# Designs tried in a protein design run: peptides against a protein of PDB entry 7UQJ. Part 38

Target 1, 160 residues: chain A of PDB entry 7UQJ
Amino acid sequence: PELYQNFNITPPRGVLFHGPPGTGKTLMARALAASCSSDERKITFFMRKGADILSKWVGEAERQLRLLFEEAKKHQPSIIFFDEIDGLAPVRSSKQEQIHASIVSTLLALMDGMDNRGQVIVIGATNRPDAVDPALRRPGRFDREFYFPLPDVKARFKIL

## One batch from the design tools (peptide; aimed at target 1 K56 Q96, target 1 (a further copy) E97)

Design b2_p14_7_s3 (made by RFdiffusion4, then SolubleMPNN; from b2_p14_7, 7 letters changed)
Fold by OpenDDE base, seed 3:
Structure b2_p14_7_s3 (fold): chain B 160 residues (1-160), chain C 160 residues (1-160), chain D 160 residues (1-160), chain A 14 residues (1-14)
Amino acid sequence: as target 1 above (160 residues)
Amino acid sequence: as target 1 above (160 residues)
Amino acid sequence: as target 1 above (160 residues)
Amino acid sequence: MLEYTDEDLKIPQP
């Protein structure tokens, strides 16, 4: 948040972390949340799993997403981290399309409705960036992508 | 320590973790300590920050370093993790040279004085490997270096 | 693996990583795998999610676990990392008990059947250590536990 | 389709 303000960079509304499992996507999102939090300005970190939104919030997923974004907006500066976002917004071609389409449309609307001056950053993490609805990857949404490579095995070998 | 003994490898006296902030250097050091600990042989993990050694131990930094290495030796197998080691051992060219030079010389002597059979590993973490005194990066000291890449540098700049 | 062999320590058959989500448990397990590997002895890292074993391997979860442990044994030294192990081995008191009980019993038998000389380490990660079957937390199984605290916001600040 | 499979997580044996 502040880092972007100082650079006169429009803070990305959304950032997609993609890469193999356990490459530190969630850790990085948390580290970013913690780093952007000062004693004066605590960043509120909201974490949700995409699959949990679909399974635990059956019939209320849209409402819960709205509440999440409202709460994140209320607790600015904030980070919303969607782990396994491909579970939340699978590509619209699956037969469960209607429920997914409504959830995706809600998420799109929530991301689009974020004022450019809002101190809410959305981070999505996935092991399957191509399984994420392309509409989420458009400008003004998850318009920034970060590959989390496997930390080179060789780089880890030298640690021991 | 022992991993290297089985390989007939001279255990690195020191490992330098370097890379941008938030790349998991400290987390890695903690995990190495944790993984190397068993119920029968707990690895003692000593963590110190370079800046804390200079600021909190003004006038006693050398003695505190000696005590730290003695305690680490007493609690073998052990890991000494220096976070922000560039704060402890800045390149000798800065005007606070005398105090830094004595601390660096003490650390060098302590690393050199580790018996090859000692089960003490020293891990230094820095965001600025070039700010670490080159004498610490010589064989028998921090002779192994690990780059902790940013998950894509473009990634961090866009989030931050 | 080798660290423990050199110490004449019975390598822990299992290590439980527990702590809040995104504290780096998976990153750590991968780091350990990579760290324990050398140019001469590469550690094979097997990663499985507990929930994936239940959902993707319906009716074959036991067989897939056996195959996983056999493959890990074939590729010694190896690490088997179960992410979200509480999804694989929930406490036996839930009404889906029979399928879970068989999977848990298989995992217990596989961990118990590891020769003390085997170079296979099992790492389980959970956000809910109390949701893991207590039988898995017994000596000779996941007998070592590591709490991954939320890196205090202050600890994260210094990483950035 | 860049799907990071469990195979991508295998540390390649030498």
Scores: peptide ipSAE 0.052, ipTM 0.270, DockQ to the pose 0.048
OpenDDE base, seeds 1, 2, 4, 5: peptide ipSAE 0.006, 0.021, 0.012, 0.013; ipTM 0.335, 0.197, 0.161, 0.405; seed 2 fails the geometry check

Design b2_p14_7_s4 (made by RFdiffusion4, then SolubleMPNN; from b2_p14_7, 7 letters changed)
Fold by OpenDDE base, seed 4:
Structure b2_p14_7_s4 (fold): chain B 160 residues (1-160), chain C 160 residues (1-160), chain D 160 residues (1-160), chain A 14 residues (1-14)
Amino acid sequence: as target 1 above (160 residues)
Amino acid sequence: as target 1 above (160 residues)
Amino acid sequence: as target 1 above (160 residues)
Amino acid sequence: MLTYTDEDLEIPKP
C-alpha cells in the first residue's frame, strides 16, 4: 500500500532550528526556501537576525515585527527566518524583561494571529533553545523543533 | 593507499570566507575541519565569534587573541575560525577606532607571527568583506578569499 | 530596504542530502515536506529507501521507479525522498554493476525527463556521497548538495 | 540548559 501519507501536517506555524553554531541552520532555512520555491510558486524569504531587530529598532521592534509579518502575509507563500531568535526572544525571566517581554509578546501574538490558512512559515534558528521563551515553543507557535547536530570529529565530512 | 596527500600546501595563513548570511560559511569551516581531520591527524578547531571577543573580553581582547593563537599553536594542526570577523576587525576608519585598532593590530601581528611551519589555519567568515580591515586581507594573512554565494538557482551549494 | 529576494529559484530537480548517519537528513526531508505543505497546497511526500527498492523489487526496480515518478507527477507538488540513495544508485564501477546500472540509468532518465514545470522535487539522502553515481550529481539532477554534519555524541538529539 | 557553547564547537582536543 503506497502510503500516501497525505501529511495532513498542518504546516507548523513555526519551526525551531536549534543546534550548535555553524551546523547549517541558516543554510537549511535558505535551502528550504529554495527547495520550496518553484517557477510557478516563488516563496518569499524574509531573513532577520534577532539581535539586529533589537539593536536597529530600539522602541520600534514591535512595529518592525508587525510590518515583517504583514509583508510576509502579503507576499505569501513566505518564510520568515529568524536567525539567532534567542536574541529576539530571550527567556522572560531575564532582567532585561521589559523590552524583550513586549517583543516576545508581539511575536507570540503575530504567530497566534497567523491563520492556519496563511502560507507563512516562521523558522527560528537558535544555538540556545533554552534561551528562547518557552511560550514561543508551544503548539501553534514554534511547535516543531529540529536539532542541527554538530559534525562529530570522526565523521569525515567528506566534503565531496 | 591512504592518500595522505600531505598537502604540503603551505596552509594559507588565513582564508576569508565571505558571502551573504546563511550561505554556509561557518558550516564549511567546520566541514573543512572535519574533512581535514583524520584518525591519525586530528585537527583542533577553535571557533570564536568576532563580536563576542570584543564584548566578553573588553580590555582583554588582545590577550584572549594571543591565548587563542597560543592554544592553536600548541594543539596544531589547528583551525582558528573567526565567525563574523568583521565584528572583530572592523575597518580602522570606523569611529570605534581605538579599541578595534588595537585588536586588529594584535590579530595582524598574530597572523604575521605564524611561522610557515605552524599548522594553524585561520578562517575568517564575514558577511561584509569590505568591513574587514584591508590590512587583514593582504598576503600572509587572509590571502585567500572564498565567496559563498547565495543559493541562487544555479549556485551548487556544494555543501561539501 | 526589505530585500524581497524573490528567489527566482528554479527548483532543483534533485537535492542531495549527505552526511553521517543520524544527522537528520530524513528528518529534514520530512520537515521540508511538512513546511512546504499548506492547507491550500498539500505536498505529496513519497519516501523510499534505496536498498528497499532493490531488495523488495528485484527485477522490477526500474518499473517501481517509473511508477514512483508517475505517481509523484500525478500528485504534484510532490517530494520524492530517497533515503539511503547510495543503496539505489551505487557507483557504476562497483562489481554489482549490471543491476545497479540499469536502475541508475532509469533514475537518470526519470530525473532528466522531469520538465522544469513539474513540481516534483527529488531529495536523495546518503551517508556516502562518493558511493552515489557521479552522473546523478550533475546539473539537472542532484545538482544541489546539502551536507548534514554529525551530532556530537553528547548533544541529545532531542528531536522534540 | 542546552546552550551550545563555543566549547561544544571545539572539536575535542585529542
Scores: peptide ipSAE 0.031, ipTM 0.346, DockQ to the pose 0.062
OpenDDE base, seeds 1, 2, 3, 5: peptide ipSAE 0.000, 0.010, 0.006, 0.013; ipTM 0.379, 0.264, 0.373, 0.231; seeds 1, 3, 5 fail the geometry check

Design b2_p14_8 (made by RFdiffusion4)
Pose (drawn by RFdiffusion4):
Structure b2_p14_8 (pose): chain A 160 residues (1-160), chain B 160 residues (1-160), chain C 160 residues (1-160), chain P 14 residues (1-14)
Amino acid sequence: as target 1 above (160 residues)
Amino acid sequence: as target 1 above (160 residues)
Amino acid sequence: as target 1 above (160 residues)
Amino acid sequence: SSPAVAATVVQERE
């Protein structure tokens, strides 16, 4: 941590996995979760699938998001993987419902808001990156974007 | 206050930060929140978002807004910051649930019934200005609209 | 009435001020209420909003609306003004609440219960006219309309 | 659109 405090830099804590289906996005996330449970320093893995937080009560989806990010603050070494994040956080439109734009606005305020979110890495895997809200694709929340392509010749050889 | 009585004008008590993502809106609100807590006279910063207002009960979200504005009047030199305010206050629509139009109506009534001395300042950052209700964007509610643009060369030099 | 009842032209049961925001609709009702700064028993003015009638309970909103109308009948020549009548009477649908729908179901029955010798006039204001419920715009209700547009050049000169 | 976004969600209040 002194190497990052040597400068006045904060580490990148957000990655957006994107690419065609079957290219290794969830596999890489699974390997990262298996590696986080075997290096004897507790990196807590939080798995979230799509719109897991959707509820029929008003304000319970934003409450579940706030609880997920808070429980991430309780154990500092924690990771949040959002599988199929284009279904949880679509581009905010006036035509669709307010539960969607309200979830996106809560996710924006919880990733880079007024309060610091802690040592929480946030990973999102998507097949449709342009269905993710563009305010979620900037540094401070999903700094990096890993494009997982269809494998080339050498990569197909290695996979096989 | 005599300058604002000599000319028959009321000081603006509302600001709407708007601009592209990552341009300085939450940063300015964080710098103002740190400047509220330093000096010989104290300004009270009230931070809010859509999650700690929206409730599942009838008449509880507007009661939380009223408690916020009454508590800010009690601590009278005050700032109220609503981040991602288009999620909290969308454009009123009959094709949406009634709780969002009821939040926008309660917010319009509470802003039209403030102290009328410049004591409670209300600051909101929407990232998108068209999504916010036009009744909130008129002078009397959010008087000033600060456009935080993408920085030009001298501004990028200063930021770097 | 000695003059206007000679010709049998009935006064309107419901008159609707509608227009863009900041066009002076609340000023006209405030100026008519300052024309109620006159002696008693003539042009009693009631200033209500799309809020501060609707409550947590199930009967105080309709009971209070029936009482407001009864006090309006008690002082015979009287005016009831509903500022932000889309807050009190939104569009009834299947995303609508039950307490607003019953407020509309009682306001309609109270406007049809108003007698033909027109001594209670109900003026209502809105910035979004096609967001008030369609039933109050039917004949025998809010049927005469006043459009308040943005000012032209001479009007902006007088305002300045 | 994802089915989760294309679906209508009606939230309730008590």

Design b2_p14_8_s1 (made by RFdiffusion4, then SolubleMPNN; from b2_p14_8, 9 letters changed)
Fold by OpenDDE base, seed 1:
Structure b2_p14_8_s1 (fold): chain B 160 residues (1-160), chain C 160 residues (1-160), chain D 160 residues (1-160), chain A 14 residues (1-14)
Amino acid sequence: as target 1 above (160 residues)
Amino acid sequence: as target 1 above (160 residues)
Amino acid sequence: as target 1 above (160 residues)
Amino acid sequence: LPPEVAQEIIRETE
């Protein structure tokens, strides 16, 4: 937050946290939310899992996304955090095409429909950035990507 | 923990996480603990700092280590995490030799005395693996080492 | 970074990350540094540990702090990250008063002497916010505090 | 595991 202000950088609407499991993506999102909430100004943090939106809200996922964005807008300043966003927005080539395609299209429209003046930040976290629809990774959406590296993959595999 | 069991790999008694400060060693240890705790099977995580054992338990450090290992065994499956283990087990050539040598000898004996059948994993984290007594880095002790590299500055730049 | 810009909030000079050990404070600081450094605009990240400044720079700690702030100013945009800041700036009532008091006074002066126009952010991380001199937690210094909670296991299961 | 998921298993034994 502070760095972007000091740098006079227009903050992205959407930030993609990507990297292997357990690299701190979710922790980072929560810490960012905490980091921007002062005693004087609380940030509302909305958390959803991609898979939960698909599984719990079958047929209502689009509506729930719209409601989530409306609630985030209503409670701004706010963060919408999608954990495991690859579960929500799989690449269009994945066999569960139709339901996922409609959800992706809705999320794209919601990201695009965010007024740049809105104090709503969208954070997506994924272990599989390449499993996220490339359309979400375009400018005005998740146009900033943050790699959460494993401490050396070899180190992880040696732990194993 | 689960990974080692699932792979039918004899889990190392001790794992040394090493790398520059803020590379996520402590976070990884915690994440490993969490990854292995399910609703059905909770892992007990014991955390100690090496310097705290020396400073808070002057003259009782050996006893406290023994108690820690007994509690970990009692609450298995468990992880004993030594953060900044270089503070607990400095190389024998370091000028505070006598007190540290007794603590190191006790820790060595505790590591050696762990029955391989025990579901106790010992994780040491250090910024200075070469400042840890080499005896701790031998087979049957901290015999697995994991380098936590600095996330490459280039990886940081791709984040932007 | 982004949240503060979107909110048109003047970024604090100093940010205190506090919470239990291994809650990702250091990782967060690094990720923030990474998140703000683009291909076009690199952020210089300076990391120091509080205890290291005291132990390695006995009698030179004040000078080293001044040099650190000058280097950070020279290489702006920059982040100065103090890990374990409670080790650098213990509460004035702690019995090692004299050396720590001079370091605290120097750090206070450096924080106060930061021109608000400077692109230098100071991040302190501690497991013990109450062990940090309250003077550092005043407006114009570490006036923004971020709690890094232990994520509740229940929060984990609701995420699943 | 998300680091968040990691942290709660740490019971600080007081």
Scores: peptide ipSAE 0.000, ipTM 0.266, DockQ to the pose 0.059; fails the geometry check
OpenDDE base, seeds 2, 3, 4, 5: peptide ipSAE 0.000, 0.000, 0.000, 0.000; ipTM 0.201, 0.217, 0.158, 0.218; seeds 2, 3, 4, 5 fail the geometry check

Design b2_p14_8_s2 (made by RFdiffusion4, then SolubleMPNN; from b2_p14_8, 8 letters changed)
Fold by OpenDDE base, seed 3:
Structure b2_p14_8_s2 (fold): chain B 160 residues (1-160), chain C 160 residues (1-160), chain D 160 residues (1-160), chain A 14 residues (1-14)
Amino acid sequence: as target 1 above (160 residues)
Amino acid sequence: as target 1 above (160 residues)
Amino acid sequence: as target 1 above (160 residues)
Amino acid sequence: MAPEVAKEVILETE
């Protein structure tokens, strides 16, 4: 939270974490939740995987998204983390494209419906930012993007 | 950054990440750097290991800290991440205690000298928060602390 | 390696990290690589995402797996981390099932072909262990499994 | 020996 205060940046409703696998996007989202939580102000962290939104909740994905945003609002300050949000991307089938379009449309509406004063941040993580629907990457949605570079092989060897 | 804006929390000069090894503190710090970087506003991430501050820079640790903070200020918005900041803790030698005390004193002065409006965040990570000098944990320094829990002891015993 | 040395446990050829998204599987794999790397013994960390094995290397996935294992052997001690190894699972098409079966067969052969004396560990991470081909979970393959629990809501609130 | 320069991980947004 406080990092953004210094930047005079209106808190995005949504943040896209992108970068190669294992660069720490999911961990970052968790630790952002951690870093924004104090003893006085606990942040609630909600997590969903993009592929699970499609596969586990066949026909209820929209409802589950709504419930997720409601719960996040109820338990604010909160973070909603969508891991592998590119997993909402359609498999190349017209039927999955329609399902995807509906789910994405619902997510767009939910993000658009967030009050800028609300204490709910949405973080999407992807290894494939180009597979994220461009509509999700527009202002008021995932309009902030953060690249997670691979620590170079040397930095990997130093992390290792 | 923006998470803190919504919380009306004055951005800490320093954040202490603490928790057992492998709970993701270092990865979190990197991902904070990533998450605070936008296309328009790249955050510069500086990383040092506490043990390296002592061992690699014998006699120059203070100077290297000063240079680090100067570079961070020059390249703001920035994050300075001290991994294993408890590694600044003395090994049980009076000579290392003096060196530690001097390095800690320098770090205190550097953190105290940070403008609250500066776009430099310091993150210290430790597996041993009690080994971090209490002076570093005072207001205006590492005055925000974030616990990284082990995934439950059972998960640890399964991983190990 | 050294973690396993201390436990007098024959290093598994393969370890399956499973648990809900964001429980730190990828992070743990990296931290294991890190923790097993010393100044004297650097571990090389190779990472692939299961979905990328299928999607980026259409028609060459088997070759890329072979090259990966060869590189890992060449740079041992090493860890091969397959993130989202369940992403090797076919999408519901007979053609993708055949491609999956071939890739899985190649991975099985590569894991079976690993010398127990080799300093190569394979870690597969999944949010869906039941979506991992049972053949991969047999002795001599991913025959060690580690559950990454969600930090309970309380532990989330403590991380947070 | 040259101070091991802090690897600036410039998080380039692709």
Scores: peptide ipSAE 0.006, ipTM 0.200, DockQ to the pose 0.042
OpenDDE base, seeds 1, 2, 4, 5: peptide ipSAE 0.014, 0.007, 0.000, 0.000; ipTM 0.192, 0.199, 0.205, 0.206; seeds 1, 2, 4, 5 fail the geometry check

Design b2_p14_8_s3 (made by RFdiffusion4, then SolubleMPNN; from b2_p14_8, 8 letters changed)
Fold by OpenDDE base, seed 3:
Structure b2_p14_8_s3 (fold): chain B 160 residues (1-160), chain C 160 residues (1-160), chain D 160 residues (1-160), chain A 14 residues (1-14)
Amino acid sequence: as target 1 above (160 residues)
Amino acid sequence: as target 1 above (160 residues)
Amino acid sequence: as target 1 above (160 residues)
Amino acid sequence: MAPEVAKEVILEVE
């Protein structure tokens, strides 16, 4: 709680974790869920992969997003983690662009519809922040961004 | 910020990550550092290993802890991560017990001396929470604990 | 090596980590690198994302794989971690299928060419093990598989 | 020589 309280930062409804692969973005999201959970206040962690939103739920992606946000709200405090949110980015096909645009539009609406008092945080992780739709990166959405550097080779050797 | 704001939880001065080896405690601490950093507000991450506090800094461990906390305060917002904080636990020698007691006493004093408004979080990770001095686990210190479960024993046997 | 030495298991040339997103596959690979690293024996950790092998190295993916394995051998003991190795899977275009087939063929050859005495482990992580080319899952390649279960909701609540 | 407190700056914002 206080890591964020002392920053006098209105909690983002959405946080974008970006950085090279394996820098720990997914782990961070889980860790945040864990770190914000206490014996008294358990956080529910929801996870989806961006590519799975498109590929597993062909034609139902919007509905599944809505259900996800409803479940997250029902089980608040909660974190919704979208791993590889850049995987929502269209493959270069007009049809996939339309599907992407629809899914992104739904996600935008869901993020915009979050009450600032709600105990639901959305975390998007990407290795390609520039592949994330700029509309998702606007205020009230993924408006906070966190870079996960590769621990330099020295830091890798120190982690290792 | 808001993950914690919305939880109306006074941020712990210290968080204990505990769970079996390889459950991701260290990576989580790094991920927390990363997640709490924004473009506007970089978090400084300090890492020490409990065994290194004893073995690398024989006779200077207390001083090194003080310097660590001073540096963390100077570079706030910051996270101090003690990996294997149970490694501060004495090996079964009376001399190491005294050294441990002194180091723990210093760490207690440093954690107690942290301003609640300070943007310094301490994370201790251990595979043996019961080997962590109970005094470190009291309110205002490592008073929040997060269990990192093994992925089920079956998953472990599959990972190993 | 020693993680595997104690198990009297001939180290797999390749290990496939599979399981739902966020089950800690990437984390485990890093933790394995870390756990196998000692002060005396540092492990070098190389990481690539499957999608990046295709997208960042258009036309040079094979060369980059060769260089990666050469660097890993040069800096052994080492781990090569391919995150999202299913991301080598073609997008539904015949041209991408050919590119994929070539890259997979190169990876097969590199894995087959690994000396059993080499201190290089390859870890592939995927959320979609069935999307990994079966040829990569044959003996002498990713012939060990490790499932990362979702920590059940209870285990999530315990992590959280 | 005081051992350099290994400062890992985890977050370089590019």
Scores: peptide ipSAE 0.005, ipTM 0.206, DockQ to the pose 0.041; fails the geometry check
OpenDDE base, seeds 1, 2, 4, 5: peptide ipSAE 0.000, 0.000, 0.005, 0.000; ipTM 0.205, 0.197, 0.199, 0.206; seeds 1, 2, 4, 5 fail the geometry check

Design b2_p14_8_s4 (made by RFdiffusion4, then SolubleMPNN; from b2_p14_8, 9 letters changed)
Fold by OpenDDE base, seed 5:
Formats: sequence, C-alpha cells, structure tokens
Structure b2_p14_8_s4 (fold): chain B 160 residues (1-160), chain C 160 residues (1-160), chain D 160 residues (1-160), chain A 14 residues (1-14)
Amino acid sequence: as target 1 above (160 residues)
Amino acid sequence: as target 1 above (160 residues)
Amino acid sequence: as target 1 above (160 residues)
Amino acid sequence: LPPEVAREIIRETE
C-alpha cells in the first residue's frame, strides 16, 4: 500500500503480473507486500491461488471471495494476491465454465465495489495474460499489467 | 546443492547477487540454502546484514567475521549470506571509511583464506554492485555476479 | 549448480520444494536451472505445472509425461520442474481420482526408470507437501525435501 | 537458461 501512497499515485485497484512461470511474480508480490510493511504501516498480505478458489471453495467460492475482500478491507492497508488468477479459468468443461463464470463475475463485482479510498490492492499473477478474462483486465479492475520477463540467460548464468 | 555436482564446476567461493531492491536476492539466497538442505545433508545457512556488521559489531566486526567463517567451516556444508553487502560500505565519513576498509579487508582475507576444499559458499547481495568494493569482486572472492533484473520498468510502472 | 559440485553428493533424482506460497520455489527452480547452465554446460530446463498436466493433457497426460522425460533425457543435463506438483492431485472426484492416480503412477514409473547415470533432475514444487502423494516422496523419487520458510517478519525487516 | 532454451521453453509453455 505505502508504495503508492508516497507516490501520490492513485493505487491501482488491480495489478496484473504476467510473464513466464518462475519469473518471480509471486515472489515480487510478497516482496512488495513485505517492502510496503514498515514498522509504522503493516500491510496485510492475503494470498489465494486461482485453482484453490475453484477446488477448495467448491460451492462457497463466491462467499469466500467476499469474505476475503471484507477481511482485506478490515485489515487495510492490504494486498490481495491472486496467484495464478488464470486458474480461475477452469478446465474446458461446460459445468466448470459456469462455476468459473460465476466466480469471475463475483471477483469483477468485488473489484468494482472497492472504493478508491480503500488501501486495498489486488495483485493477480498469471503465466498467461491471454487466459485472464478480458473483463478482469478493464479499467477499475486489473487495469495495470506487469510483464515479468524471463531473467536474461546471462543474468541467470550470473546467478548461478 | 546436487545440481552442481554433476557439472564438475569448482563452486564459486563467493557469489554476488545484485539487482534492484525487491528482486528476490535475499529470498533466493534463503531458498538456495533451504534447497541445499536435504534430509541427508543439511546446509547451515548463516545470514548477516552489512549494516548490522558495522552497527552491532562495532569494534568487534572483524572478530565476528572470523568467528562467522570459522563457524561456517565447522558446520559445512554451509552458506554465508551477506545481505546488503554494500552496507559494509559506510556513509562517507573518513572514520567510517577506515572501519569499513578494515572490515572489507578482513572479509577479503577470510575469502582468500577459504580452502577450495571447504564446503562454504559466500553469497553477497546488493542493490548496488557499484558500491561493492572492486576488491571483493575479484577472482577467488565474489568472482561470480548475478543480476536480478527488475521485472521490467513497464511492470513496475504498471505496479506503480 | 556449482554449490553442490564440490559436495560429491549424488544428485537427487527428485527434489521437493515445499513451503508457503510465494516463498520463491518456482523462482529458485529457474535460478537453479540458470546457474547450472554454464557456457560449457547448458542445462535444459523443462517446466510443467501440475494443474496443466491434468487440464491441458486430458487423455494424453501420461504420454506427455513420457515425452517430457524422454526429451529431458535427450537434452541432458536437464531439469524437469513440476510447479505445483500437488496440483497433479485433482479435485476430489472419483473420475478425476482415477485420472490422477494414473498420472501419478506414470510419474512414479518415470522417476523410477531414470537411470542414476542420467543428468536429469526432477524438481517438484508445492505449497502443500502433505498433498503430494507419499509414493512420490519415497527414495529414488522426490527423496529430498526442501522447506522454503516464509521469511519471518523480522527477516523481512532485516531484508528491508 | 540460454536464450535459445528460454525461447524454446516459452514456446512449449504457450
């Protein structure tokens, strides 16, 4: 949260981290949450995985998303990190498509319902930005996208 | 750890992780230490911060460095991680420059004194490779440097 | 790579990275792959996600796993990284349990069939080691486990 | 990862 507060930038409601897997998207989200957590301002970091939302919260996924956003608002400044937000997109099955569509629609509504005055940032991470519903990538939602390039081979060879 | 054994590469005595803050240098070092610690071979991970070496060990920093290297050798295989190794470089004051020069010179001597047969790796992390004494970046010391790129500026500017 | 070369440790056939999400498991696996790739020895890094194996390779998952292991053997030295290997465990449905059991059984057979002389390392990453089939965690498979702890808040504040 | 290998991996992950 504080990263954006000090910059007088309206904190993005939603930020999409995209790039090849293992480019550090999840790490960056955690590092951002950690870096924004000063002794003075602890950022509450909520993390969910897209596939877990579908699989663990079967039948209650929408309710659990609502509770997550309420808890994030209650514990603001907060970051909600959705790792593998493309994993909210189901396996291609008509029944899973309906469940997915409902969960995504709920997430859309929750992101739209975030008052700009709240210190809640939503970070979605994906290896596949094209697998993220375009509706999530619209203004007021994940309106900022961040490409995580593969660390250059030379940079990798220098890390090893 | 074992990834490198099959490659018949002499392990670097020192590895410099460099790149912008929050690029996961410290986490990578920890994760390396954790990944090197198998049930059969626990790697002892020692972590120190450059600024802590100057501040907490005032007057005994050299002794504490020697003890750290001795303990690392005793508990080999081991990793010594110096987070913010550039923080061994003081604020520009002549008195602190002397203290810093002494600490850095001690670290140089300790790295040079590491027998190649020892299973001790030194990892230095910095946000400022140019602030790391060039003498530390020489062969037999931090002779391998690893750039942790920022997720692209567009990725930051869109996070921002 | 070189970290472990001097340790004369037989490279684990399989390494399980486990720990809370965003502890850098995927990043570490990539960094490990990159470090093992020297100019002299390029390591081929294969990456698959557990959920993708189930979802994208529906009906061909076993064949694709076999092809992956063959390709890894062909391009040795190589790393096969299974991100979210617990995601090979399906949603609790009897039909998916059978598909899962078959895929896991195929992976077990492939790991067992890896000649110890092959320069192929399999890395599994999970947020939930307890969700990984105990059969995968046996000797000759993912017989080495690496815990990626959350950087303690104090460790975060010291990283900051 | 070599740039070539990274490109191949990217192609396979697409």
Scores: peptide ipSAE 0.000, ipTM 0.213, DockQ to the pose 0.046
OpenDDE base, seeds 1, 2, 3, 4: peptide ipSAE 0.000, 0.000, 0.000, 0.000; ipTM 0.179, 0.196, 0.202, 0.171; seeds 1, 2, 3, 4 fail the geometry check

